# Designs tried in a protein design run: peptides against a protein of PDB entry 3OGK. Part 189

Target 1, 307 residues: chain A of PDB entry 3OGK
Amino acid sequence: ATPDRLSRRFPNLRSLKLKGKPRAAMFNLIPENWGGYVTPWVTEISNNLRQLKSVHFRRMIVSDLDLDRLAKARADDLETLKLDKCSGFTTDGLLSIVTHCRKIKTLLMEESSFSEKDGKWLHELAQHNTSLEVLNFYMTEFAKISPKDLETIARNCRSLVSVKVGDFEILELVGFFKAAANLEEFCGGSLNEDIGMPEKYMNLVFPRKLCRLGLSYMGPNEMPILFPFAAQIRKLDLLYALLETEDHCTLIQKCPNLEVLETRNVIGDRGLEVLAQYCKQLKRLRIERGADEQGMEDEEGLVSQRG

## One batch from the design tools (peptide; made by RFdiffusion4, then SolubleMPNN)

Design b1_p26_2_s2 (from b1_p26_2, 16 letters changed)
Fold by OpenDDE base, seed 1:
Structure b1_p26_2_s2 (fold): chain B 307 residues (1-307), chain A 26 residues (1-26)
Amino acid sequence: as target 1 above (307 residues)
Amino acid sequence: SLRELLRELRARRAREEAARRAAAAA
């Protein structure tokens, strides 16, 4: 079996990344008929890959049983688990991971689909972990987790540098931001416009080292909260921001040290011109086709092939 | 609203990824 072949060749493997689609890059280690299930790999990890500390599953089917087996097999030796765009598990599987892997440093579930039973996994993580550096459940839907647990994690995990979350109301994360003194990256949350209180977010205090940021549903009224530290921003995720072309121009002009920008085509040719003018350190630009292409007749918000 | 459109975009992406996983597992 493919897993057996890998373990025989590399018994001291420390890091494993599996992708749901076979790619030639794995040098024929994966048979063409292999399924997108992690079960055979978890079995092999449990039996033969005793030095494995980092696991990354991308677009795989993962069951609670798989997670439980992995958790028990690697326990405190597991430092990184990334469930990247995976499905098939519930929060019970996550609970098993955080219960048994108490020294985990990176836990990622970004864009994974799962059944939410309760918020116990995050609570357990908050109660026992002091090692976390990266927590990422960006683009997930949790309704039963508590922002207080996130605050507790920030208080207890002094090396916490990157946190990406789902649709938490940003004001509920005030305590988290205060506790997360070393946080460099934050993505997600939810900014909710209140016509009666347009400045409700203006007093939001961000961690002093924050330089990678993506606030969901940030509009032009909320955008000024970034201005005090815009010069230190290196990465900006505007994919789910409510910014028009002119708003992009305004913000970009204030971010001369920007290295990575992710946005929609609403940035337009004008925004790209401003970006080229003010952001000389830009290394990566991602422009997605957004829903705003279909609804906003703003001709300036279109990126041409020449741009 | 643009907010609703962005939510729909997120939902669409989730469905597309789910379909991709299902196809890979079949």
Scores: peptide ipSAE 0.299, ipTM 0.872, DockQ to the pose 0.123
Fold by OpenDDE base, seed 2:
Structure b1_p26_2_s2 (fold): chain B 307 residues (1-307), chain A 26 residues (1-26)
Amino acid sequence: as target 1 above (307 residues)
Amino acid sequence: SLRELLRELRARRAREEAARRAAAAA
């Protein structure tokens, strides 16, 4: 499909999702010159798709100029922008989006690659947005953004329900968690071991409605911080947790309402048995092969074909 | 350390996605 054909067929389109690489079955339906650039689509959106409020680009090349054009064309009508695994832009492009789209509800740049110039985009978002429901820059490397701006967003956006971040020290997010009273989902952060202060995270207070969680680098010493609300956890992302098989068993036993689990092969057959025993509402299970499998020959940490 | 391995895994995933985008744009 071409951008012009789309607008002619669906001039009142509200939501658009584009993928940079088609599946093999769709290859014959896409022109050979499909290079994964959003530019021709942004041009079409700007000119002809006046009802478009949701844009999702997946694995596409996006420039700052593309973002600026999109921002100015849709302005406060843009409710959702997802830059999913995209590249080619800088934080200047993000700044344009948040400057012109002040009523944006969902902003995602998960696993996108970009050049970071400054943290102004998050500051601008904090200063002017009160509509945000979902903020997701999980698996990104922002070094120049401020946790204080994230706290301000939480304070000002009462409908904020899902936040996924990069490698913020969790202790720097204490103010954010206190402000984010309606937060249901949190992923990311960084838990850092301190031999001199093993209990430095024990006093963390999470939002009361939190039920979807994925803390990066959470080990067995930090895991107990989840126990007070483990019964309300519905989704757990342990892909980047530092938990062994026994730790998985301990945590899973405390999460009887778990619906979604994502983890590494370290859960083992034993962990799967415990999961089957205690998590009767489980709907989705994702097990990835981790780098940790190469070093630990312990058979107990492997999911077998029989398990 | 396991922490370092997980960091490397994240970095590898990012590189693989970048390579995929580059290949699709070529």
Scores: peptide ipSAE 0.375, ipTM 0.896, DockQ to the pose 0.123
Fold by OpenDDE base, seed 4:
Structure b1_p26_2_s2 (fold): chain B 307 residues (1-307), chain A 26 residues (1-26)
Amino acid sequence: as target 1 above (307 residues)
Amino acid sequence: SLRELLRELRARRAREEAARRAAAAA
């Protein structure tokens, strides 16, 4: 579909999702000349889609100008922006979004590649937003943002329920976790082994409602920090955990309410047996080949059971 | 270390996604 055809057919569109590369099932629905740039779509949004509240770009090229135009066109009417695996923008574009869209509820940049100029966008978000429910910059490389701004967001946004971040040292997020009283989901961070302080993470206090979790680089020494609330865990992302097969078994046994598990092939047959035995509510299992498997191409396996 | 391997895996995936975007924009 062309942008102009979309607006003519659906002038009252509230949600738009664009994918730069279609899934195999959608290939026949996308014109052969489907471009990877969001520019023509942003132009159409700005001119003709006045009720649009949610925008999701996946694997698209997005410029700062595109973001600025979108931000100004939708302003406080924009509730959701997802830049999923996008590229072409800088933190200036993000700054424009958070400056003009002060009531944004969902902001996602997961796996996006960008040029980082400064951390002003997160600071601006922290200073002015009280509506944020979902913040996701998982698998991104921000080096100039402040954990303090994340804490401020948690304090000011009482409806904040899901936060996914890059490689923040987890200890720098202590204040964030204390402030994020309604947080249900957290992914990312960085657990860093310290030979001199093996228990440096043992006193971490997580939000009481936390039930979806993915801590990066969590090893068997850190895993016990989950045990006090393991029974309430519904989703685990262990893709970037440093757990062996036996560690998986130990953790899985403590998570009887687990619904979603994402992990590497290291879980093994034994881990799968334990999973089947203890996790009767499991709905989705994703197993990826780990980098530790010599010579095997990364294969992603998703198993979903619809009950 | 396994940590380094996982970091490399993440970096590789990022490059692959960047290549896909570039190909789709071409």
Scores: peptide ipSAE 0.376, ipTM 0.894, DockQ to the pose 0.121
Fold by OpenDDE base, seed 5:
Structure b1_p26_2_s2 (fold): chain B 307 residues (1-307), chain A 26 residues (1-26)
Amino acid sequence: as target 1 above (307 residues)
Amino acid sequence: SLRELLRELRARRAREEAARRAAAAA
C-alpha cells in the first residue's frame, strides 16, 4: 500500500497501523517500493488524515523530524502513539510528542531503540498530561528519566491502567505504586539482590487492581511479594524472572485465574503439568528459548514435546 | 549469572530487531 492511496480511500481514518518489512523470508512478498521509513506516511497523515487519532508504527524507522511533524499535525487529537520496535529517533522526538499531544492516552515505545539525550520527555508528560491510560517503554534503556516523574504521572492520570517500564529499581517505584490506584498492569522494573537485606522488597505495596504483572529479575526470594494477590493475577510475564522450575511450580499453583503466561523453557515439563493442573483459565502460553537454556543441568527444566 | 544471561538475551533481541529494520530500509 502507498500513503496516498490510503488517504484517498479512507479520508476519515481514525487508526493506522504500519508494519515494517517482514523477516527476510517474506521479503519477496513485499513490493520493492515498500520502505521501512515512516516519513512518507507521516507526510500523508499531516496533510490528509485529519481524523487520525491512533498511530502504530511497528519495526519502522522514525526520525525526530517525523515525530515532530506528527505531533504538530495531530496535536491534542492524537490519542495513541505506538512506536513498537522502532528506531531512528531520540528523546527529542518523544519530547515533541508529549509537548504537542497533551491529551495522549497511550504512549508506547516498547523495544524501540533510540538515542537518549535527557529525561525531559517524561518530565513534560508528568507536568502536563492527565489523560494517560497506557504508558509502555518496556524493554528500553532509559537512564536519564526520573521515577518521580512516573509517580507524578500516576498521581495526575486517574485512568492510568497499564504501565510498563525499563530497569527502574522497584523500590524507587513505591511512590508510583501508591499513586497508581487504578493500575491493572505493570511490567518491568528491576529487582536487585541485596545480600545484606534479603527481604528488602517484602514491604512493597502494589495497586489493588493489579492483575497483569511482569517483574524483571524477580527471584524466589522476591516472589512471595506476589502471594497476597496471586489469586487475582491473570497475566504473568516471567520471561525475565530469575525463577527456576520449582519456583514456577510454586507460583503457578498460587495463580488459579492465570490466563496468559509468558516464560522461558526453564518452566520445564513439570511446570507445564502444574500449569495444566492449576490454571484452568489459561488462554495463552508463550515459552521462549532463553539464554539460560545452556546452563540448565536439570532435564526437568526443559520443555519436551510432551509438554 | 542468570541475570547477566537475561541481559544478554535482551541485547540480542535488540540487535535482531535493529537488523530487521535496517533490512527493511534497504
Scores: peptide ipSAE 0.361, ipTM 0.893, DockQ to the pose 0.126

Design b1_p26_2_s4 (from b1_p26_2, 14 letters changed)
Fold by OpenDDE base, seed 4:
Structure b1_p26_2_s4 (fold): chain B 307 residues (1-307), chain A 26 residues (1-26)
Amino acid sequence: as target 1 above (307 residues)
Amino acid sequence: SLREKLKELRARRAREEAAAAAAAAA
């Protein structure tokens, strides 16, 4: 479909999702005539899709100019922007979005690649937004944003229910967690080993409604911080956890209400057995090949291809 | 360390997505 054809057919379109070409392995599944640039779509949105409130770009090239045009065109009518695995923009583009779209409810940049100029976009969001429900820059590399701005967002956005972040030190997010009273989902952060303080994370207090969780680099020493609320956990992202097979078994046994699990092959057949035994509400299971396979001398850490 | 390997895995995935996006734009 072309942008012009879309607007002619659906002038009152409220939600648009565009998917660029997938990874090389899936390249053959997408028509060759599908462009990777959002520019023509943003132009069409700006001119002809005046009721559009939700935009989702997946695996597309997005420039700062595109974001600026989109921001100005939709302004406070834009409720959702998802830059899913996109590239080509900088934090200036994000700044434009949050500056002009002050009532945005969902802002996603998950797995997007961008040039980071500063942390102003998050600061601006913190200063002016009270509508945010979902903030997701999971699997991104922001080094110039402040966890204090995230805390401010949590304090000001009472409907904030899902936050996924990059590699913030978890201890820097203590204030955020205290402020985010309605938070149901959190992914990301960084748990960092400290030989001198093995229990430095044990006093971490999570939001009471938290039920979807993925802490990056969580090891067996940190895992117990989940135990007090493990029974309410419905989704776990363990893709970047430092858990071995036995650790998986331990955690899974404590999560009888688990519906979604994402993990690496390190869960092993044993972990899958435990999962089947204890997690009767499981709906989705994602197992990725991890770096663990290349060095595993122990066969117990491998999930059979037939499983 | 496993931590470093996982960080590298994340970085690899990011590069793969960037490469795919670039290929789609070409």
Scores: peptide ipSAE 0.330, ipTM 0.858, DockQ to the pose 0.123
Fold by OpenDDE base, seed 3:
Structure b1_p26_2_s4 (fold): chain B 307 residues (1-307), chain A 26 residues (1-26)
Amino acid sequence: as target 1 above (307 residues)
Amino acid sequence: SLREKLKELRARRAREEAAAAAAAAA
């Protein structure tokens, strides 16, 4: 469908999700000239989709101009913006969004590729937003944003329930965790091994409601920080954890209420057996082929296709 | 190290998604 056709048929559309690369099955529904640019859609949103409060772009080209136009057109009516695996914008575009959409509840740029000019967008968000529920820049490379702004957001946004970040040192997020009293989900950060300080992370205090978690680069030495609340964990993202098969087994045994697990093939058949034994509430399992397979890993770390 | 490999995996995914988006726009 074209943007114009959509607006004519659904002038009161509240939520729009666009995918830049259609699945083969959807090819017949999308014109052959369907480009991955959001520009035509942003134009249509600005002119004709005046009830739109949720926008999700997936695998699309998004320019700063597109973001600026969207921001100004929807302003405080925009509650959700998801730039999912998008590219073409800079932090100036993000700044425009947070400047004009001060009541935004969900801001996602997970796995997006962008040019980072400064950290002003996060600072602006911290200074003016009190509505945020979901902030997600997981698997992004922000080097100029401040963990202090994240803490400010947590303090000011009482409904903040899900935060996914890049490679912040976890110790820099202590203030954030303390402030984020209602946080249920956290992914990202960076756990860094310090041979001289084996207990570096042992005193981390997580939000009391935390039940969905994915700490990047968590190894077996850091894993025990989860044990005090492992029984309340419902979702684990171990895709970027530094856990071996046995470590997976150890952790899984402590998470009887686990509903969602995302991990690498390193879990192995043994880990899957343990998972089946201890996690009776499991609803979703995602196993990716990871960097583990590229190494001479022992046969024990492979999920067999025969099982 | 495994850490380095995982970092590279993240970087690779980002590049692949960017390339896919660019290809869809071309």
Scores: peptide ipSAE 0.337, ipTM 0.865, DockQ to the pose 0.119; fails the geometry check
Fold by OpenDDE base, seed 2:
Structure b1_p26_2_s4 (fold): chain B 307 residues (1-307), chain A 26 residues (1-26)
Amino acid sequence: as target 1 above (307 residues)
Amino acid sequence: SLREKLKELRARRAREEAAAAAAAAA
């Protein structure tokens, strides 16, 4: 479909999702005519899609100019922007979005690649937005943003229910967790083991409604921090956890209401058996090949074809 | 360490997505 055909057919379009070329394009397996730039679409949105409130770009090239045009064209009417696995922009583009779209509810940059100039975009968002429900820059590398701005967002956005972040030290997010009273989902952060402080994270307090969780680099020493609310956990992202098969079994047994599990092959056949035994409400299971396969891990740490 | 391998995995995925996007734009 072309942008012009879309606007003619659907002038009252409220939600648009565009998907760029799949990874197969890296090997010239997909013709060049697939287009990867959002520019023609942003032009069409600006001119002809005046009711559009939700935009989702997946695996596309997005420039700062594209973001600036989109921001100014939609302004406070833009409720959702998802830059999913996109590239080509900088934090200046993000700054334009949060400056002009002050009522945005969902802002996602998950797995996007961008140039980080400064942390102003998050600061601006913290200073002016009270509408955020979902903030997601999971699997990104921000080094210039402040945890204090994230805390401010939590304090000001009472409908904030889902936050996914990069590699913030979890202890720097204590204020954020305290402020985010309605938070249901959290992914990311960084748990950093300190041999000299084995109880470093034991006093960490999570939001009371938290039920979807994925803590990066959580090991068996940190895992007990979940036990007080494990029964209310519905989704676990363990893709980047430092848990062995036995640790998986321990945690799974404590999560009888688990609906979604994402993990690596390290769960093993034993972990899958425990999952089947204790998690009767499981809806989705994702098992990825992880870094674990490169090691001499015990046979139990691998999912067999029977499992 | 497993930690370093996981960090590398994350970095690799980010590079692969960026490369795919660049290839789609060329």
Scores: peptide ipSAE 0.327, ipTM 0.857, DockQ to the pose 0.121
Fold by OpenDDE base, seed 1:
Structure b1_p26_2_s4 (fold): chain B 307 residues (1-307), chain A 26 residues (1-26)
Amino acid sequence: as target 1 above (307 residues)
Amino acid sequence: SLREKLKELRARRAREEAAAAAAAAA
């Protein structure tokens, strides 16, 4: 559908999700002039979709001007903004969103590509928002944002249940974890090996309700930090963990309530067998081919077609 | 290192998605 057709047909639309790249099977349903820019949609939202509270752009080009227009048009009525695998904006656009949409509950930039100018957007969010439930900038490169602002958000947003971040040193997030009392999901961070302090992460205290987890660069030495609450883990993101097959087996055996697992092919057939044996509640399994296979182009995947 | 490879994988994905978005807009 075109923006104008959508607004005419559904003037009271509350939620909009746009995908820049539809699946091949749906191409016949997409107009030939379907573009990847959100601009015409933002224009339509601003003019005609006055009840819109949730916006999800996937694989689209989003400019700062688009974000600014959206922010001003929807203001505190905007509850959800998801920039999923989008590009074309800077942190100025994000600043506009958080400045004008002070009651936003979900803010997602997962896997988006942007130009980082400063960390003001997160600071502004920390200073003024008390409504945030989901914050997700997983798989992004923010270098100018402060872990302190994340802690402030956790302290002020009592309904904060899901946070996914980039490569923050996990030890810098201790204050955040202490403040985020209702946090159920955390992904990202960075575990960094320190030969001089092998146990530097052993005293990490996670939120008591944490059940969906993905720690980046977690190796077998850090993995034991999960063991005290492994039984309550329902989702694991191991895509960026530094775990071998045996490590996977060890961890999986401790997670009998696991419902969702995302990992790399390194889990192997053995890991899948262990998964089947110990995780009877598993609902979703994602196995990605990746970094472990670099150089093994010709070798049969660690996971056979039988798994 | 595997760590570096994973970082590169993350970066590659970001570039691929950006390129795909740009191609869809063209």
Scores: peptide ipSAE 0.339, ipTM 0.864, DockQ to the pose 0.119; fails the geometry check

